Peptides against a protein of PDB entry 4XPM. Designs and how they scored, part 96

Target 1, 160 residues: chain A of PDB entry 4XPM
Amino acid sequence: VMLHSKNVKGFLENTLKPYDLHSVDFKTSSLQSSMIITATNGGILSYATSNNDVPKNSINEINSVNNLKMMSLLIKDKWSEDENDTEEQHSNSCYPVEIDSFKTKIYTYEMEDLHTCVAQIPNSDLLLLFIAEGSFPYGLLVIKIERAMRELTDLFGYKL
Target 2, 67 residues: chain B of PDB entry 4XPM
Amino acid sequence: DIKGTIAFDTHGNVIESTGVGSQRIEDIGDLSKVTLDAEGFAQVQGDSLLVHLYKRNDITLAVYTSA

## One batch from the design tools (peptide; made by RFdiffusion4, then SolubleMPNN)

Design b2_p17_8_s1 (from b2_p17_8, 6 letters changed)
Fold by OpenDDE base, seed 4:
Structure b2_p17_8_s1 (fold): chain B 160 residues (1-160), chain C 67 residues (1-67), chain A 17 residues (1-17)
Amino acid sequence: as target 1 above (160 residues)
Amino acid sequence: as target 2 above (67 residues)
Amino acid sequence: SLDEFIKEGLEAIKKKF
């Protein structure tokens, strides 16, 4: 299935859903945001948010979007730095993974009180970015983003 | 009688936690160093509770019980 | 899946100890 802009948006919206285990009494909150951004400039290509009750074109919406853009840029910058830092790549915040013979890395970053996770879509100029509340465990966030990337094979090798 | 659980990865990051496990995340540091038997099990004393460990596929499950 | 792993672990621990 070819991923179009609308399909990507819908995909990201689906990633917002909470993780609900039945083996034990454990359920997370929804992700705050899920985004695909450029690795070059941190520009947002597509995004979904759980807090979208704000009227369109309102000052509050503009503010929230601007905040999202700022976070994306900051995370991209941190990611870029870590990709050029061997020590950071060996920290507990970096998960080397292989998806269909493509290697990539998953990074976890704490942004104030939020838990974030970012990964380069294999061989692409794109990053997948999850933003969650501080109550969302990093280990689970990593699992979630890895599994999400496995569903984005159409974006593998995407170049700007 | 299970009092709580913690599941964590090889980086020491939490995957899930329930019950008393949610209040004992700091135990992961020590639990990660416990030597497991050939089947991937271990039992350790965690303060007033017993901690039962099971590890498979780089995920460790810790189950807290009174005995 | 993760849920299946936890179920497996719970049962395994129950049998082991």
Scores: peptide ipSAE 0.771, ipTM 0.951, DockQ to the pose 0.876
Fold by OpenDDE base, seed 5:
Structure b2_p17_8_s1 (fold): chain B 160 residues (1-160), chain C 67 residues (1-67), chain A 17 residues (1-17)
Amino acid sequence: as target 1 above (160 residues)
Amino acid sequence: as target 2 above (67 residues)
Amino acid sequence: SLDEFIKEGLEAIKKKF
């Protein structure tokens, strides 16, 4: 399977879907945003957002895109800082994980009233980033992003 | 009769919560310290409710009941 | 899956207690 822009966009859009449990009466909201960004500069390579009903080329659309750019940069910077801090890597907000013998880390970050999590795609220069409402529990967010990364094996080892 | 549930991970972060469990998130701190038996079970009295614990594969499920 | 785990846990607790 080859990943190209359309495939990645569709993948990210699919990650926006709510998590709906049937064993108990529990259902989340949709993710606000899902992005693949560069680990070096925080540049957005692909993104999806639940707020797609904004008129194209409108001021609101521009503001929303700019907001995503700002969020990606802020989270990238914090991620970079933590990756260079042994103590932060052992904090409660860091989840070491292993996917198909590849090791990576998932970080959870509070951004304003939003719950976010970010993870380096194994051995790559890319980060996967989820942004959710404050009602979205962090433990579930971590599970969600780990499972999503397992579907991105074609990007493992990708270098810019 | 189940009054609510909380599922949480080894970091103490919530995975899901329902019913009275959604109002008892602060219990995770104490529940995470409870010693489980060999099969991964425990029962704790928690503010007029019983809390039944089950842990497997790094996930703890807490079930709140009246008895 | 997570849903399956919750189901298993609920049943296990019912049997245990």
Scores: peptide ipSAE 0.771, ipTM 0.951, DockQ to the pose 0.885
Fold by OpenDDE base, seed 2:
Structure b2_p17_8_s1 (fold): chain B 160 residues (1-160), chain C 67 residues (1-67), chain A 17 residues (1-17)
Amino acid sequence: as target 1 above (160 residues)
Amino acid sequence: as target 2 above (67 residues)
Amino acid sequence: SLDEFIKEGLEAIKKKF
């Protein structure tokens, strides 16, 4: 089964859902945004946002999309720098992981008051990017994105 | 009685926090240095609360109690 | 799962202490 653009969008929308624990009284907010972007230039291939209070085709929507484009570019640049920096790869902001014999890294980045994490989809030119409120714990964000990537095997090895 | 919890990973990043644990995230620095027994447990006295630790699979759970 | 881990941990702590 191949992932089509429509399926990818739906997948990203599903990642927005809050994390709700029942063993303890703990529930997160929804992710602010979830995106698949290119590792080469930070271009957004697909995205989902929880802020749906903006009318379609409005100036505010355009500004919102432009904001996502800006954030994706900034995070891509930071990711690219870290991928070429051994010291950054050994910091507490980097989580090496292995999925189905493929190695990748999850990075956490503070973007103003937002908590973000990004990871290269294994052996691909694509990055998965989560943006959450500052109240969303980084440790949980990492767990969330790792589990999400495990569901994107169809994109493993995808080259532009 | 449980007053709160903190779960954190090996990087010292929070996974979840509840109750008084949400107000004691700074404790992770010290809690991460606590020596656990062979079964992965430890108990630490912190201010007026006891902290019970359990670690398994690279995740540490801290439970705050009054006694 | 994470929820299961926390649940197990809570129970384990209750038994230990």
Scores: peptide ipSAE 0.771, ipTM 0.951, DockQ to the pose 0.907
Fold by OpenDDE base, seed 3:
Structure b2_p17_8_s1 (fold): chain B 160 residues (1-160), chain C 67 residues (1-67), chain A 17 residues (1-17)
Amino acid sequence: as target 1 above (160 residues)
Amino acid sequence: as target 2 above (67 residues)
Amino acid sequence: SLDEFIKEGLEAIKKKF
């Protein structure tokens, strides 16, 4: 099934859901934000946020969107730097992964007090970006984003 | 009697933590260096707690008990 | 799944030790 804009938005909204284990008493918070951005300039193509208490078109919503734009740009820049830095690619913040014979990397970044995770959608000009609270463990965040990317095969190879 | 758990990956990053495990994240550094047996198990005596390790498919589970 | 792994691990540890 082809992913359209509405489908992508819905997909991102679903990624916001908390991770709830039943084998042990462990449950995360919801992701703060989930986005697909361009690898070229960090432009937001689609996004979802767990903060739905802000009225649409309000000044507060505009400010929150602007904040997301800034964060996406900063993370894109950091990602770009790391993609050209062998040492950073060998740090514990970089996870090389392979999805259906396509290779990509997952990076974890601390953004102020937030835990973020970003990965290039295989062979594409797009990045998937998760933003979570500091209480969300990085190891789980990596697992979450990897599994999410496996569901975005329609975007593999997408070029701007 | 389980007092807590920690699950972590090969990068030393936490996947989950519960109970006393949540307060012992710093143990991952040492636990990641423990030699496991052929079945992926190990037991490490701590200060007052015993840590039981199980690793499979690049994920390590640490279970804290009093004995 | 992760939950299944943890369940497996808990039981395995219980049997091992």
Scores: peptide ipSAE 0.772, ipTM 0.951, DockQ to the pose 0.907

Design b2_p17_8_s2 (from b2_p17_8, 6 letters changed)
Fold by OpenDDE base, seed 3:
Structure b2_p17_8_s2 (fold): chain B 160 residues (1-160), chain C 67 residues (1-67), chain A 17 residues (1-17)
Amino acid sequence: as target 1 above (160 residues)
Amino acid sequence: as target 2 above (67 residues)
Amino acid sequence: SLDEFIKEGLEAIREKF
């Protein structure tokens, strides 16, 4: 069973919402972007962005999409390298996790002034990618992406 | 009289920070090494502030107070 | 949840110290 493209898009849009705690005075910004990309080529299958001020099909939108394509490719390359690097897998930037008996890893990457994290959807050729501002704590970003990934069971085992 | 908080994971990465905690992220390095009691608590004196620690399920909460 | 954890932690610390 696979999620419909529109459902995936809506899911990613929901992940953009800020994390708001009420026990303490703490609230994050919205995620800048949320994406599902291919682990093989870094191609974007679905994405959502918090920047809705850009008209659709405008030159500015095209440029922003191109930027996302570049970032996704770069992060995919970093992920691929780390998956083949034992040392990187033992750094504090790698979180081994288990979801429904499936093992995967969450990686955090600094991209210029942005905080990003990426994880392979269990047993699939897909990666889930979050991009946030530098003010978004990495520990919280990891929690966020893990919980989000637990809701994508329909994509577990997806092969290109 | 809470002056601030920091929550962090076992990797030393911040989960949340408030008040003076937001200005003392560097304390995580030392706080992560503190030995907790059987109930998951510890108290550490630092500068003019007292830090109260509580850890459960791989998350540590640090609460800063004046006393 | 994380929020619940923080609430519980704050209360636990208040009672402990």
Scores: peptide ipSAE 0.768, ipTM 0.951, DockQ to the pose 0.910
Fold by OpenDDE base, seed 2:
Structure b2_p17_8_s2 (fold): chain B 160 residues (1-160), chain C 67 residues (1-67), chain A 17 residues (1-17)
Amino acid sequence: as target 1 above (160 residues)
Amino acid sequence: as target 2 above (67 residues)
Amino acid sequence: SLDEFIKEGLEAIREKF
């Protein structure tokens, strides 16, 4: 059983929602973007963005999609480099995690003024990528993406 | 009597911040080095505020109070 | 959850100090 594209899209859209705590007065902004990309080429398999106010097929939409493609490629490249760099894997920007006996790593990257985090979906050729504003704290972003990955078990082991 | 909070992880990254805590993110460096008791608590005297620490499951909560 | 942790932490701190 695999997640259909529609289901994945909906999942990603849900990840965009702000994190709202009630124990304390704390609420984040929505994620700017949430994507599943290929670890091989950085190709976008599915994505969601909070910037849905752009008319379809407009120049602005094309530019925004192209920007996402660029960011995904850049982050994929950085991720790939870090996966082959022991030093980077032991930096504060790398969070080793284990989900259902599968080991993976969450990386945080500053992309211009944006806060991003990326993680390989366990044992797969896929990366989950969150892009948020600079006001979104990295510690929470890591928690958010970890929790999200735990809901993507159908994609564990997915190979292209 | 809480003036603010900071929650941070073992990497020193912020999870949440409120009130005066939002203006004292730089405190994490020092707070992360504080030795906690067996129950995961500590108290640190700040400049004008008292900081109460609680750590569990690799998350540290810092609570700022006037006293 | 994170919210539960913070809630519990606040209470724990209140009782501790």
Scores: peptide ipSAE 0.769, ipTM 0.951, DockQ to the pose 0.902
Fold by OpenDDE base, seed 5:
Formats: structure tokens, sequence, C-alpha cells
Structure b2_p17_8_s2 (fold): chain B 160 residues (1-160), chain C 67 residues (1-67), chain A 17 residues (1-17)
């Protein structure tokens, strides 16, 4: 099955949904943003945001998009540094993960008052990036991105 | 008689928290060091509350009760 | 799932203690 651009957008939109537990009274907020970016330059391939009520072509929309571009670049840079730092790869901010025999890493980063996590799609030049409010627990964010990444097998091994 | 819960991973990061557990996230540091029995259980006295621990599949669940 | 784990854990704790 081929993952088309429209399907990627829809996939990312679905990841925005809050996590709602029923065994206990626990429910998160929606993710602020969900993105697929390039590992090389931090360029945005596709994105979804919970701020869908912003009028098209408005100043607010432009500012929000620019903010996403800036955050994606900053996170990519931090990710690149950590991938070249053995010490950082052994910190509590790094989760080694194996999906269908493919190895990757999930990193958690504090960005201002936001909680973020990023992971390289296995053997690819792409990163999956989640941005959430500070109230969103990091442990749950890691679980969320790992499970989401398991649904992106079509992008495994994708090279630019 | 559950007063709250905390679930956390092997990195000490919160997965979920409810009730009094949401106000006791700092307990994770000590709870993560508790030795569990062969079945993955432990019981720890924490302040005025009793903490019941259950760990399975690299996730620890802490349940706070008054007794 | 995570929800299933929490549910399972709650029951296990109730039975243990």
Amino acid sequence: as target 1 above (160 residues)
Amino acid sequence: as target 2 above (67 residues)
Amino acid sequence: SLDEFIKEGLEAIREKF
C-alpha cells in the first residue's frame, strides 16, 4: 500500500487526538502539532495542527506556520547533535526502540513550555515529530509516537 | 479506596497520573528504586498514604490508598 | 493496550493486597 500525501496528512491529523483512558479518570489534551520532517534540513514534508480554526491566509496562520518551521529546524538540529553524541544517547531523554527488527531512537525535548518528542523513521531520511502542551506526560508521548511510527512501515527505508 | 495513581516507565517519565498521584510525581525517584517481589509487587509507606506497586512489561503502576 | 494494562494492574493489586 502506497502512502499518498493526502493519506499522510490524514494520518498526522489522527495522531492529534487526545489519549483517553477509561480504567482511570485520565485524559490528555490534543497534540498541538504532528509533523514529518526531513532529517537533513528539518524541512516539513507534512504537518497537522490542532489550530484549524485559524482563517486561511491570515497573519495568525502565517505566524503559526513559521513557528512550526522554526521548531522543526531547532529540533532537527538537537536531534542531529544527539545522534553524534554517545553520552546523550544514554540519557533518560533517549529511548532505543525496535520495530519489526528495525532499530531507531525516540528523543524527548523540552521546547519552551512545550513537550516534544522526535524519532527517525527506521532506515529513512525522515523524522516523525510530536509537539504537545507541557501537561502531556513524556512517558505517554513516547508510547504514542512509537505506536504511530509502527503504522508508517511504508516510509521505512525512505531516502531523499 | 484509591486516592490516586501514577504510571511511569523505566526512564522515570510519567505515563499517567490521577488524584493525589498527580501531586506526588516527585515520588517516582524513590519508587523506581524499590525492590519488587518475584511477581512484580511491592508495598511502600509514603507519608500518610500507602503506595502499592505493580510492574509488568517495563511499566510501573503505583496506586495510592489511605490504608 | 495501555488501558488494558492499567486495568490489569489495578485488579492485580486489589487481589494481592
Scores: peptide ipSAE 0.768, ipTM 0.951, DockQ to the pose 0.891
Fold by OpenDDE base, seed 1:
Structure b2_p17_8_s2 (fold): chain B 160 residues (1-160), chain C 67 residues (1-67), chain A 17 residues (1-17)
Amino acid sequence: as target 1 above (160 residues)
Amino acid sequence: as target 2 above (67 residues)
Amino acid sequence: SLDEFIKEGLEAIREKF
């Protein structure tokens, strides 16, 4: 299925769903946010948020969006730094992965009390970014974002 | 018999935790260093509990039991 | 899947020990 703007939005919304294991009594919270941002300047191309019961065009909505913009920019900056840092690429916070013969890296970042992970969509100028509560384990977050990226093949190689 | 579980990856990051495992995340440091047998198993005595390890495909499952 | 892995692991451990 071809990923268009609306499809991407819906996809991101779907990633917000909690991870529920049944083999053991374990269930996560929903992701707070899921975004596709530019690797160049951290601009948000598409996003989804949980608990978005905020009136449209309200001050609260504006603040929420602005907060996402700020976080995306900060994470992009950190990602950019790490992409140019061999030591960081070999830390426990970096997961080299290969999807359909395309190599990329997943980074985990603590943002205050939030757990985040970001990964460059293979061969593209885009980053996929997940933001979760601190209770969301990083190992699972990495698995989640890797599997999500495998569904974004239409964006592989996307250049701005 | 199972008192809890921890699943973690090769980076030492938690994938899931339940029961007493949720309170023993710090054990991952030691558990990750345990030598597994050819089938990917090990058993370790951790304080008052036994920890049973199973690793496959870069994921380690630790199961805490009383015996 | 992860859930399947956990399930398999639990069973494997039960059989091993």
Scores: peptide ipSAE 0.769, ipTM 0.951, DockQ to the pose 0.912

Design b2_p17_8_s3 (from b2_p17_8, 7 letters changed)
Fold by OpenDDE base, seed 3:
Structure b2_p17_8_s3 (fold): chain B 160 residues (1-160), chain C 67 residues (1-67), chain A 17 residues (1-17)
Amino acid sequence: as target 1 above (160 residues)
Amino acid sequence: as target 2 above (67 residues)
Amino acid sequence: SLDEFIKEGLEAIEKKF
């Protein structure tokens, strides 16, 4: 099934859901934000946020969107730097992964007090970006984003 | 009697933590260096707690008990 | 799944030690 804009938005909204284990008493918070951005300039193509208490078209919503734009740009820049840095690719913040014979990397970044995770959608000009609270463990965040990318095969190879 | 747990990956990053494990994230550094047996198990005596390790498919589970 | 892994691990540890 082809992913359209509405489907992508819904997909991102679903990624916001907290991770709840039942084998042990462990449950995360919801992701703060989930986005698909361009690898070229960090432009937001689609996004979802758990903060739905802000009225649409309000000044508060505009400010929050602007904040997301800034964060996406900063993370894209950091990602771009790391993609050209062998040492950074060997740090514990970089996870090389293979999805259906396509290779990509997952990076974890501290953004102020937030935990973020970003990965290039295989062979595409797109990045998937998760933003979570500091209480969200990085190891779990990596697992979450990897599994999410496996569901975005329609975007593999997407070029701008 | 389980007092807590920590699950972590090969990068030393936390996947989950509960109970006393949540307060002992710093143990991952040492736990990641423990030699496991052929079945993926190990037991490490701590200060007042015993740590039981199980690793499979690049994920390590640490279980803290009093004995 | 992760939850299944933890369940298996807890059970395995209980049997092992």
Scores: peptide ipSAE 0.769, ipTM 0.951, DockQ to the pose 0.906
Fold by OpenDDE base, seed 4:
Structure b2_p17_8_s3 (fold): chain B 160 residues (1-160), chain C 67 residues (1-67), chain A 17 residues (1-17)
Amino acid sequence: as target 1 above (160 residues)
Amino acid sequence: as target 2 above (67 residues)
Amino acid sequence: SLDEFIKEGLEAIEKKF
């Protein structure tokens, strides 16, 4: 199935859903945001948010979008730095993973009171970014983003 | 009688936590160092509770019980 | 899956101890 802009948006919206276990009484909150951004400039190509009750074209919407853009840029910058830092790549905040013979890395970053996770879509100029509340465990966030990337094979090798 | 659980990865990051486990995240540091038997099990004393460990596929499950 | 792992672990622990 070819991923179009609308399909990507829908995909990201689906990633917002909380993780609900039945073996034990454990359920997370929804992700705050899920985004695909450029690795070059941190520009947002597609995004979904749980807090979308704000009317369109309102001042509050503009503010929320601007905040999202700022976070994306900051995370992209941190990611770029870590990709050139061997020590950071060996920290507990970096998860080397292999998807269909493609190698990539998953990074966890704390952004104020939020838990974030970012990973380069294999061989692409794109990053997948999850933003969650501080109550969302990092280990689970990593699992979630890895599994999400496995569903984005159409974006593997995407170049800007 | 299970009082809580913690599941964590090889980086020491939490995957899930329930019950008393949610209040004992700091135990992961010590639990990660516990030597497991050939089947991937261990039992350790965690303050007033027993901690039962099971590890498979780089995920460790810790189950807290009174005995 | 993760849920299946936890179920497996709970059962395994119950049998072991």
Scores: peptide ipSAE 0.769, ipTM 0.951, DockQ to the pose 0.876
Fold by OpenDDE base, seed 5:
Structure b2_p17_8_s3 (fold): chain B 160 residues (1-160), chain C 67 residues (1-67), chain A 17 residues (1-17)
Amino acid sequence: as target 1 above (160 residues)
Amino acid sequence: as target 2 above (67 residues)
Amino acid sequence: SLDEFIKEGLEAIEKKF
């Protein structure tokens, strides 16, 4: 399977879907945003958002895109700090995980009233980033992003 | 009769919550310290409700009941 | 899956207690 811009965009859009359990009466909201960004500069390579009903080329659309750019940079900076801080890597907000013998870390960050989590795609220069409402529980967010990364094996080891 | 549930991970972060469990998130701190039996079970009295614990594969499920 | 785990847990607790 080859990943290109359209495929990645569609993948990210699919991650926006709510988590709906049937064993118990529990259903989340949709993710606000899902992005693949560069680990070096926080640049957005691809993104999806639940707010797609904004008129194109409108001021609201521009503001929303700019907001995503700002969020990606802020989270990238926090991630970079933590990756260079042994103590933070052992904090409660860091989840070491292993996918197909590749090791990576998932970080959870509170950004304003939003719940976010970010993870380096194994051995790559790319980060996967989820942004959700404050009602989205962190434990589930971590599970969601781990499972999503397992579908991105074509990006493992990708270097810019 | 189940009054609510909480599922949480080894970091104490919520995975899901329902019913009275959604109002008892603060219980996770104490529940995470409970010693489980060899099969991964425990029962704890928690503020007029019983809390039944089951842990497997690093996930703990807490079930709140009246009895 | 997570849903399967919850189901298993509920059943296990029901049997245990």
Scores: peptide ipSAE 0.770, ipTM 0.951, DockQ to the pose 0.911
Fold by OpenDDE base, seed 2:
Structure b2_p17_8_s3 (fold): chain B 160 residues (1-160), chain C 67 residues (1-67), chain A 17 residues (1-17)
Amino acid sequence: as target 1 above (160 residues)
Amino acid sequence: as target 2 above (67 residues)
Amino acid sequence: SLDEFIKEGLEAIEKKF
């Protein structure tokens, strides 16, 4: 089964759902945004946002999309720098992981008051990016994105 | 009588927090240095609360109690 | 799962202490 653009967007929308534990009284907010972007230039291939209070085709929507474009570009640049920096790869902001014999890294980045994490989809030119409120714990965010990537095997090895 | 919890990973990042644990995230620095027994447990006396630790699979759970 | 881990941990701590 191949992932089509429609399926990818639906997948990203599903990642927005809050994490709700039942063993303890703990529930997160929804992710602010979830995106698949290119590792080459930070272009957004697909995205989902929880802020749906903006009318379609409005100036506010355009500004919102532009904001996502800006954040994706900034995070891509930071990611690219870290991928070429051994010291950054050994910091507490980097989580090396292995999925189905493919190695990748999850990075956490503070973007103003937002908590973000990004990871290269294994052996691909694509990055998965989560943006959450500052109340969303980084440790949980990392777990969330790792599990999400495990569901994107169809994109493993995708080259532009 | 549980007053709160903190779960954190090996990087010291929070996974979850509840109750008084949400107000004691700074404790992770000290809790991460605590020596656990062979079964992965430890008990630490805080300022006014007891902290019970359990670690398994690179995740540490801290449970705050009054006694 | 994470929820299962926390549940197991709570039970384990209760038994230990």
Scores: peptide ipSAE 0.770, ipTM 0.951, DockQ to the pose 0.909

